# Designs tried in a protein design run: peptides against a protein of PDB entry 8YR4. Part 145

Target 1, 309 residues: chain A of PDB entry 8YR4
Amino acid sequence: PRGSPALQLVVLICLGLMGLERALNVLVPIFYRNIVNLLTEKAPWNSLAWTVTSYVFLKFLQGGGTGSTGFVSNLRTFLWIRVQQFTSRRVELLIFSHLHELSLRWHLGRRTGEVLRIADRGTSSVTGLLSYLVFNVIPTLADIIIGIIYFSMFFNAWFGLIVFLCMSLYLTLTIVVTEWRTKFRRAMNTQENATRARAVDSLLNFETVKYYNAESYEVERYREAIIKYQGLEWKSSASLVLLNQTQNLVIGLGLLAGSLLCAYFVTEQKLQVGDYVLFGTYIIQLYMPLNWFGTYYRMIQTNFIDMEN

## One batch from the design tools (peptide; made by RFdiffusion4, then SolubleMPNN)

Design b2_p21_5_s2 (from b2_p21_5, 18 letters changed)
Fold by OpenDDE base, seed 2:
Structure b2_p21_5_s2 (fold): chain B 309 residues (1-309), chain A 21 residues (1-21)
Amino acid sequence: as target 1 above (309 residues)
Amino acid sequence: MLEEFQKLQQEISQKQLEAAK
């Protein structure tokens, strides 16, 4: 944001908090591993109690697992409200200024209330897209890269390869199935709009329908339009189930392959029992934001289409 | 079109509320 040093400082603090979230995503599984190893070794109570207390504190800062947002994420979201409001207001003022520069013929051809609603949707779409890119998509990709590096450096290179292949396949299939699903969603939305338009046209002409006793005919036409809509809705919903199941299978296969390899290295005394627990915990932690990736990708596509209109 | 439709639905709903009074 040009012109407000206070908002620039808030952006820098938010970026610092994002870096802290990435560090917590690595540290929390490590401390959980250390608890399991200390329990296995029957370590002194003081060392165990300190490690457990530190883990719980780090887990409070991180959040996650039980649907609770972490303290760091909440603080970042709270600080970002001012930046979002500044950005939204700036986009609204630019759109409003541009509308005043448009020809009188354009203003006469559009109702002022439709123009304002298009401006509000456009502003919301741009601000929403930016927020999703900065706070959901980029951090998720960063966590995957950090995970691949961590497993490649601290585990055998085979673990880094399994995570790389699993995440690459997951992302690729998520994109491909989401693009395929977008066709069904567009067809559903088009049919919903057509069904609604027919219902309103019938209701606007209710006097004519009543005069000709055509009520049964209009009800049957509306029923046919609903059946056609529900056929497209079913395809859209079934395609979502297929996406979720495909994602679950890819993560399940990656978890299986990595868990078997980890168990093998524990039997060979190359890894500890805590490292098996670390792998499972870390993969599940990476899966949580990825489950929403297909939703983020759709929101990005929708917001791009809404900005082009 | 969708916004004109939502406005028309609101106008119809308002006219139905006025005709029910």
Scores: peptide ipSAE 0.000, ipTM 0.290, DockQ to the pose 0.016
Fold by OpenDDE base, seed 3:
Structure b2_p21_5_s2 (fold): chain B 309 residues (1-309), chain A 21 residues (1-21)
Amino acid sequence: as target 1 above (309 residues)
Amino acid sequence: MLEEFQKLQQEISQKQLEAAK
């Protein structure tokens, strides 16, 4: 972005954060190996607890894998919203100005395609939503229940309780924050439709706009509508980053509590080093579908909002 | 150009959906 030194700085920070994500991808496995070695050597609790805490902190920064957005990734995504909005607004204004340079005959042929596309979005959304609920939501809930039962039966009841509390808190916060986000998304979609309608009306009245040399005025009105839309889009996107960060925090706390408890039981010779590896791997596997569940619940809500309008 | 931009927005949205996957 040539015009704003602030946006150039944000791009440089985002590139730095991408470099940090790559460093975390190397450091996290190293710290995990160090935990396994310290457990094998029966190292003192203080060194083990520090290494586990450092590992969980690095995992919080990295995220838990596919669909688990770490703090660094969330921060990058949050900062990138402004760069994306600047770029989209510039491209939209260039397209809109170019459309006002094109002949009226080009605009008359496109009216039938937009109405059909709104209808096709409604029908594809319902069928996709039903398949989605059945094939992703139900299996994910089943995997959580199986996980709680597994940890309660094969580990100590305390592990089952930690998983239960962590998953219950995760689901509750996911629902509450997603319902809160729905208000911002509805407002964004309403303003998007109003911005598109203004663009369509201006292009349909192209002859009148050209007759009065009002192209610059229509471009400025469209810019104002885009700025208003982008203000709502920012709230929607920022609320998404907040959801992902809240989810990552709950995961991090659950992983910390369970990993410390597992490490303690390994030091007491009640569990094996393999059980620590199993716990960490299984928790990460439970969280991968759950991050999908948040994306999934978001898609469901999107499709419901897009059907209601 | 508008169709290419809408396709690019759809590809970016799909890539964001795939990267959020």
Scores: peptide ipSAE 0.006, ipTM 0.408, DockQ to the pose 0.025
Fold by OpenDDE base, seed 5:
Structure b2_p21_5_s2 (fold): chain B 309 residues (1-309), chain A 21 residues (1-21)
Amino acid sequence: as target 1 above (309 residues)
Amino acid sequence: MLEEFQKLQQEISQKQLEAAK
């Protein structure tokens, strides 16, 4: 972003965080291997516990992989909101200004037939979301139940309890934070529609605006409307980052508790090294679809709110 | 005009989200 040193610094920090995410993607598997080796070698509990704790901490920073809700990714996303808003506002104002400079012939030549295509995109998005709910959400809930049963029967009731508490807390917090964020999303969409309506009214009356040389005034009014919108957009986007971070914390705590307990039982020869690998793999497998659940609930709510308006 | 402006805003927002990944 030219002209804002602060935003340039934020971009550099975001690039640094992206580099850190790549480093974590290499370190996490290495630490996981080291845990497996230490378990195989029957290493002292203190060394094992430290390595497990370090692994879970690195996994908390990383999250569930590429595009995950890890702490580093959430921090990057949070910082990027301001850069996105700056860039969006600049492009929107340039386009709006350019549309006022265009000839009457271009404005009159626009075919009304494009209205239908937006309605079709709305309907296709709803259908895609319903398909996602059916093919990803329901199976994930089934996998959680199967996992609770499996761990309770084949490991110990304590593992089933950890998964149950972790997933119940995850789902509850996801619902509560999603309902809370819906208020910000509704306010944002209402302000977006008002901002768009103002832009269209100005563009439909472009002859009058041009007659009075009021282009700069209309651009400034549009800028103010965008700033108001971006204030609500920031709250909406920040609330999503908070959701993702809350989810990451819950899964991280569940992974920590379960991994330490599993490692302990392996040292006591009650479980095998393979059981530790299974537990870690299964929890990660459950987390991956659930991470998307927050994003898709956002899309569902967006589409419902966009259908109400 | 509104709809193309809206589409353009959505495409810009989406491209910015993709460029941030």
Scores: peptide ipSAE 0.006, ipTM 0.399, DockQ to the pose 0.024
Fold by OpenDDE base, seed 1:
Structure b2_p21_5_s2 (fold): chain B 309 residues (1-309), chain A 21 residues (1-21)
Amino acid sequence: as target 1 above (309 residues)
Amino acid sequence: MLEEFQKLQQEISQKQLEAAK
């Protein structure tokens, strides 16, 4: 945001908080490993209690699960509201000024409500795209890279390779299946709009339909349109299930391969029991944002197409 | 596409809410 030093400071704080979230994603599994190792070694209560308290505090800062945002993420989101509102308003005003530069004939030909709806659509699409890129896509890619580096440096190179292959395959399949699904979704939405338009046209011409006693014919035509829509909806929904199952399978295979390798190295006394738990916990943490990657990718594609039109 | 974006945001929010249960 050029022109407001206060909002620039908020952006810098948000970037700092994003860096802290990345650090927490590495530290939380490490502290959990240390707890498991201390429990296995029957370490003194004071050391265990301090490590558990530190872990719980770090876990509170990070958050846990797909729906519980951590304190750092909530603070970042809260601070970002002002930046988002400033950016939204700036884009709305730019679109609005550009609309006023258009010909009077263009303004007279469109209902004011439709023009405002296009402006609001454009603004929300741009602001949404930027937010998803900065706060979901980029951090997820950074976490994968950090994970590969961490496992390559502190474990064996084979762990880094398993994570690299698993995440690369996951991302590639997610993109390919999401692009394939986008065709079914576009067809569904086109048929939804056509079905709605037909219903509206039939209802607007109700006097003519009544005059010709064509009510049964219009109902049957609407039924056929609904059946066609439901057939496309089923394909869209089934393709989503296929995506989710494919993603789950890839992560499951990666988790299996890495967990077996960890177990083997623990039996060889090269790793501790805590390192086995760390690997499983870290892979699950990487999986959580990736589960949404297909949705983010689709949103990015949709918003780019909306910006070009 | 905004309705799709809003539906997607709602689906994300709902799935985040369901995955928080």
Scores: peptide ipSAE 0.014, ipTM 0.456, DockQ to the pose 0.109; fails the geometry check

Design b2_p21_5_s3 (from b2_p21_5, 18 letters changed)
Fold by OpenDDE base, seed 2:
Structure b2_p21_5_s3 (fold): chain B 309 residues (1-309), chain A 21 residues (1-21)
Amino acid sequence: as target 1 above (309 residues)
Amino acid sequence: FLSLFQQLSQQQQQEALAAAA
């Protein structure tokens, strides 16, 4: 934000907190590994209790797993409210200034309520796009890259390759299936609007419908429109289930391949039992943000379309 | 645990679908 040193400091603190979240995403699985190794070695209670307490504290800072947002993420979100409000207000003022520069002929041809609704959609789309890019998309991609590097450095290069192939395939299939699904969703929304318009037109012409005793005919036409809508809704919902199942299959295959390879290396005494638990825990942690990736990708596409309109 | 997380993710997807409608 230009012009407020206080808001610039808040942005820097938020970026620092985002870096801390990335560090926690690596540290939490490591501490969980250490607990499993200490339990396997029958280590002294004092060392175990300290490691467990440290793990629980780090897990409180990280959050995740149970749908709970971590303390660091909540603090970041709280601090970002002021930056978001500043950005929103600046976009709203730019749109409002631009509306005043438009020709009188443009203003006379549109209702003030439609113009304000377009301005609100434009502000929401820009602010939404920025928030999803900065807080969801970029961090998720960073966590994947950090995960690939971590597994390549501290495990065998084969683990880094499995994670890379699994995540690349997951992202590619998520994009392709989401683009395919978007066609069904657009068709559904178009048919919903047409069904709603038909209901409104029938109700506005109520006197004419009543005069001709055409109520049964209008109800049957509305029923046919609903059946057509529900056929498109079913395709949209079924395509979502197919997306989720495809994502689950890719993660399941990656988890299977990596878990079998890890178990093999534990059997050869090249890795410890804790390393097997670390791999499984870390892959699940990477999967959790990715489950939302299809929703984020679609929302980004919608926000881009709404900015072009 | 994974089933509860899938249910919570489905609920939040339905809420995000309802908020984007």
Scores: peptide ipSAE 0.006, ipTM 0.420, DockQ to the pose 0.202
Fold by OpenDDE base, seed 4:
Structure b2_p21_5_s3 (fold): chain B 309 residues (1-309), chain A 21 residues (1-21)
Amino acid sequence: as target 1 above (309 residues)
Amino acid sequence: FLSLFQQLSQQQQQEALAAAA
């Protein structure tokens, strides 16, 4: 934000907190590994108690993963409120100033309520998309890259390859199935609008319908429109279930392959029992934000289409 | 539509928060 050094400092602090969240996403599984190893070795209580206390403190800072109610995430969200308000206000004032620079002929040809609705949608879409990209998409991609590097360096290249293939396949299938699903959703929305329009037209012509005793005919036409809508709604809902099951299958196969490989290396005494727990915990932690990625990709596409109009 | 999408996004965030609690 140009012109406010205080808000620039808040942005830098928020970026620093985002970096801290990435570090916590690696450290929390490592400390959990260390607890499992210390328990397996029957280590002294003092060492175990220190490691558990440190883990719980790190877990309090992290929360339940990316976008969860961890202390660092809550502090970041709290500090970002002022930056978001400044950005929103600046975009709103720029749009409003631009609207006043437009010709009188442009204003006379449009309904003021429609212009204000477009301006409000535009502002909300830009600010929402930016916050979404910065705080959810970029961090999730960073965590995947950090995970691939970590597993490749500290375990074996095979673990990094499994994570890479699993996440790449997950993202690709999420995009492809989401684009396929968008056709069913558009058809559903078009049929919903057509069904609503028929109901409104029938109710606006109520006197004519009543004069001809055509109420039963209008109700039957509305029933047919509802059945057609429900057929499209079912396809939209079933396509969402198919997306979720496809995503779950890809993560399940990646978790299976990596867990079997990790278990094998534990039996060969190349890894400890805690390393098996680390791998499983880290993969599940990567999956949690990715489950929302399909919803998020759709939000991005919708907001881009709404900005082009 | 955006209010319904914000409500669905807030409801999904609340359901994700309720499933994580």
Scores: peptide ipSAE 0.006, ipTM 0.382, DockQ to the pose 0.077
Fold by OpenDDE base, seed 1:
Structure b2_p21_5_s3 (fold): chain B 309 residues (1-309), chain A 21 residues (1-21)
Amino acid sequence: as target 1 above (309 residues)
Amino acid sequence: FLSLFQQLSQQQQQEALAAAA
């Protein structure tokens, strides 16, 4: 943000907190590994209790994973409110100034309430897209890269390859299936608007409908429009279930392959029992934000379309 | 949208928490 050094400092603090979240995403699984190893070795209570207390504290800071209500995430979200308000106000003022630069003919041809609704949608879409990219997309991609590097360096190149292939396949299928679903959603929304418009037109012409005793005809036409809408709604909802199931299958196969490989290396005494638990915990932790990636990608596409209008 | 996105992300997090419970 230009012109406010205080808001620039808040942005830097938020970026620092994002870096801390990335560090926590690596440290939490490591401490959990260490607990399992200490339990397996029957380590003294004092060492175990310290490691457990440290793990619980780190888990409190992290929360239930990326995008959960962890302390660091909540603090970042709280600090970001001021930056969001500044950005929203700046976009709103830019839209408002642009509206004043438009021709009188453009203003006379449009209802002021529609113009304001478009402006509010535009401001909201830009601010939403920016926050989504900064707080969900970029961190998730960073966690994947960090995960690939970590597993490649501290385990074996095969683990890094499994994570790479699993995440690449997951992202690719998520994008492809989401783009396919967007067609069904657009068709559904178009039919919803057409069904609503028909109902409004029928009700606005109520006197004419009464004069011709056409109520039964209008009700039947509305029923047909609803049935057509529900057929498109079903396709949209079924395509979401298919996306979720495809995502679950890819993660399940990646988890299976990696867990079997970890178990094998533990039996060969190349890895410890804690390393098996670390792998499973870390993969599940990566999966949590990715599960929402399809919904978020769809939101990005919607926001871009709403910015072009 | 950010309030709606935060509401939808919070609602989806609550639905995901409710579906994971």
Scores: peptide ipSAE 0.008, ipTM 0.415, DockQ to the pose 0.085
Fold by OpenDDE base, seed 5:
Structure b2_p21_5_s3 (fold): chain B 309 residues (1-309), chain A 21 residues (1-21)
Amino acid sequence: as target 1 above (309 residues)
Amino acid sequence: FLSLFQQLSQQQQQEALAAAA
């Protein structure tokens, strides 16, 4: 943000907190591994109690991971409110100034309420897009990269490859299936609007419908419109289930491959029992934010479409 | 959209809180 050093400092603090969240995503599984190893070795209670207390504290800071209500995430979100307000106001003023630069013919052809609604949609879309990119998409991609690096360095290169292939396939399928689903959603929304418009027109022309005794005919037309809508709704909902199931299968296959490989290395005494637990915990932590990636991607696309309008 | 999303994100946070309770 240009013009306010205080807001620049807040942005830097928010970026620092985002970095801390990434560090917590690595540390929490490591401490959990250490607990399992200490339990396996029958370590002294004092060492175990300290490690457990540290783990619980780190887990409190992290919460449920990226996109969950952890303390660090909540603090970041709180601090970002002022930056979002500044950005929103700046975009709103830019849109407003641009509207005043437009030709009189453009203003005469549009109702003031429509112009305001376009301005509000534009402002909301830009601020929403920025928030999703900065707080959801970029952190999730960073966690994947950190995960690949971590597993490649501290395990075997094969673990890094499994995570890379699993996450790349997951992201690609999420994008492709989400784009495919967007067609069904658009068709559903168009049919919903058409069904509502027909109902409103029928109700506004109630006297004419009564005069011609056309009530049964209007009800039947409305039924046909509902059936057509429900057919599109079913396609939209079924495509969501298909997305979720496809995502679950990709993660399940990655977890299976990595867990079998980890178990094998534990049997060869190359890894400890705690390392098996670490792998499983870390993959689940990577999956949690990715489960929402399809929703984030769809929101980003919607915000882009709303900015073009 | 942001209002619907804030509502959906609040609803998902409430559902995630309700599923964690």
Scores: peptide ipSAE 0.006, ipTM 0.385, DockQ to the pose 0.048; fails the geometry check

Design b2_p21_5_s4 (from b2_p21_5, 19 letters changed)
Fold by OpenDDE base, seed 3:
Structure b2_p21_5_s4 (fold): chain B 309 residues (1-309), chain A 21 residues (1-21)
Amino acid sequence: as target 1 above (309 residues)
Amino acid sequence: FLKEFEELLEELSKKALEEAK
């Protein structure tokens, strides 16, 4: 935000809190590892109780990972409200000024309510997209990179390679299947709009339908439109299940390969039992925000298409 | 879908606000 040093400071604090969330995503699995190792070694109760209390405190700060309501995430969201309001107001004023620059013929050809609805959709889409990119997409990509670096440095290059291949394949398949699914969703939305338009036209022409006793004919046409819609809805829903299952299989294969390799290194006394638990917990923490990434990518793509119209 | 997404963003924002309470 150019012109408000207070809002610039709030943005810097929010970026600092995002950095703290990334640090917590690494520290929480490490403390959980340490608890498992201390339990395995039958360490004294005082050391164990301190490590457990520290873990629970860090878990309270983190929450359930990216997109969960941890204390740090909530504090960031609270501080961001003022920045979002400033950005929303600026976008709304830019759209409003642009609407006033448009020709009288453009305004006379459209109802004022349609113009306002386009302006509101434009403002919400841009503000939502920006918040989404900054708080969900970028942090998730950062957590993947941090994960690859962490496993490559503290375990073995083979663990970093497994995470890299698993996440690269996951992201690539998520994009490809989401783009394929977007065609079915567009066809579904077009048929939904056509079905709604037919229902509205039939209800607006109610007197004419009653005059010709055409009620059964209009009901049958509406039924055919619903059946056609449900056929497209099924394709859209089935494509979502296929996406989720493909994602689950990729993560499952990555978890299997990494867990077997970790178990092997624990048997060779190169890693501790806690390191096996750390790998499993960290991969699950990466998976939770990535499950939303397909919904995320589609929304970005839809909002871009809605801004071009 | 924009409504389901506004509702999902509002539910994620409300869950983020309710888990913040």
Scores: peptide ipSAE 0.005, ipTM 0.323, DockQ to the pose 0.042; fails the geometry check
Fold by OpenDDE base, seed 4:
Structure b2_p21_5_s4 (fold): chain B 309 residues (1-309), chain A 21 residues (1-21)
Amino acid sequence: as target 1 above (309 residues)
Amino acid sequence: FLKEFEELLEELSKKALEEAK
């Protein structure tokens, strides 16, 4: 932010905290590996207790890899509130200025309240999308790249390839299946609006409906609209279950392939028992943010569909 | 209109992100 050196410093601190989160995502699995190896070797209690205490402290800072519950993530989110408020206000003022530059014919042809509601939804959607890209998508992609590099350098190139193929397939299928689901969601929202409009029209004409004893006819017409809506809702919900199951299968296959390869290398004494646990822990840590990715991508699409209507 | 408004919001978002640097 050019106008406030204090906000620039806060952005730099937030970027530094994001770098620290990436370091913690590598260190936490390494310390967990070291605990398993020390337990396997029957190491002295003092060395084990120090490593466990250090692991728990690092895990407290990380917050389990969800990027929302860790001390570092909470501190980043707290500091970012001022930056987000500055960015939101700047976008709102730019939109408002642009609306004032539009022709009188454009303003006379539209309800000012609808334009403001679209502007507010648009601003919220863009600010939410930016925050999501910066704090969830980019960090997750960075963790995947760091993971591929780490496993390729310290294990074997085959582990890096498994992680690459698994995550690339997961992301590709998530996008493709989510784009496929968007058709069902648009159809559902259109039918929901049509069903609601029929209910509102029937209630606004209540006196006329009562005068003609048409209550049973309006109820049956509303029932048919609900059944049609529920048929589209079922397709939307079933497509979500299919997405989640497809994601679970891809992660399960990647975890299976990598775990079998780790177990094989442990039997050949090329890796330690802790390295098997490290791989499993790291894959699960990558999965957690990616599961949120499917949820937020849906939220973004919902906001776009709600703007189109 | 919505597409033009989305493109405008994306452009404003990019400008706001550049001004935030």
Scores: peptide ipSAE 0.005, ipTM 0.331, DockQ to the pose 0.018
Fold by OpenDDE base, seed 1:
Structure b2_p21_5_s4 (fold): chain B 309 residues (1-309), chain A 21 residues (1-21)
Amino acid sequence: as target 1 above (309 residues)
Amino acid sequence: FLKEFEELLEELSKKALEEAK
């Protein structure tokens, strides 16, 4: 970004965080291997507990394998909002200015059918996302129930309780924070529609704007509307990062409690090393669909609110 | 809608740049 040294620093920090994500992708498997080795060697509980705690901390930083919901990724996404807004505003103003520089013949030759095709693409994308949510929500709820039953029957009842409390807290916080976010999203979409309507009205009145040489005035009014929109977009995007981080924290605490308890039972020869691997893998498998659900539910609510208006 | 509008505006800007050449 030319013109803001602060935004250039933010870009450099984001690149550094991307490098850290790559380091975490290597370190997490190494620490996991070290846990398996320490369990096999029957190492002292203090060394094992420290290695497990360190692994879970690194996994909290990395997130659910894709890295998209880890602490580092959330911090990167949060910092990147201002860079994205700067870039988006610059592109929007360039396109809007260029549309006002185009000939009257181009504006008259524009087929209404292209606008309709975009509305149809939006509608098809919403329908696809809704279908994806329905087909992921039901299996994920089934997998949670199966997981609680499995861990309650084949492990100790304490494992079933940890999974139940973790998933119940995760779902409750996801709903509550999503309802809270919906207010910011509706305000953002209302301001987006108002900003778009203003741009469309300016372009439909192109002849009048050109006759009065008012192109610079219309561009400045559009810039002000974009800045107002971006203030609401920042709240929406920041609330998304907060949701993802809250979800990551809940899963991290559940993974910590369950992994420590599992490691303890392996040291007491009540469980095998394979059971530790199973528990950790299963919790991560439950988390991934739930995390995607939060993202897609957000995309669908955008698109539905955008279709109702 | 905005991404599709941005994509539309980008496609229209590209078409307009191709027709203006």
Scores: peptide ipSAE 0.000, ipTM 0.324, DockQ to the pose 0.017; fails the geometry check
Fold by OpenDDE base, seed 2:
Structure b2_p21_5_s4 (fold): chain B 309 residues (1-309), chain A 21 residues (1-21)
Amino acid sequence: as target 1 above (309 residues)
Amino acid sequence: FLKEFEELLEELSKKALEEAK
């Protein structure tokens, strides 16, 4: 933000907190590994208690349990509220200034309430997309890269290759299947609008429908429009299930290949039991943001489609 | 980064307004 050194400092602190989240995503699995190894070796209680306490503290900072947001993520979100409000207000003022520069013919052709609704949707969509790209997409890609580097350096190069192939295939299939689904979603939205328009026209012409005793005919036409809509809705919903199942299969195959390879290296005494637990924990931790990535890529495409309309 | 982000927001806002015309 130009002109506010306080907001620039808040952005730098938020970037520092994002870096800390990346470090926690590596450290939490490492400390969990160390607990499993210390338990296996029957280590002294003092060493075990310190490692468990440190793990719980790091897990509190990270979060990532079902229904728990981490302290670092909550602090980042809290600090970012002021930056988001500044950005939203700036976009809203730019849109408002541009609307005042538009020709009188453009203003006379549109209802003021429709223009305001487009401006509000545009501002919310742009600000939401940008916050999403910065706080979810970029960090997830960074965690994947850090994961590949970590497994390539501290495990056998084969683990880095499995994670690379699994994540590359997951991202590629997510994009391809989501682009394929966008066609069904556009067709569904077009048919929904056509079905709503028919219902509105029938209700606005209620007196004419009553005059001709055409209620049964209008109900049958509306039923046909609903059946056509439900056929497109089913294709959209079935394509979502197919996306989720494809994602589950890719992660399942990557987890299977990596777990079998890890188990083999543990039997050969090249890795410890804790390293098997680390691999499983780290893969699940990478999967959680990626599962949201498919939902958010849809949100991105929806916001782009809603901006094109 | 913040300047590029503000420029990207201005460019996206301009495109959204051009597509809304």
Scores: peptide ipSAE 0.005, ipTM 0.336, DockQ to the pose 0.021

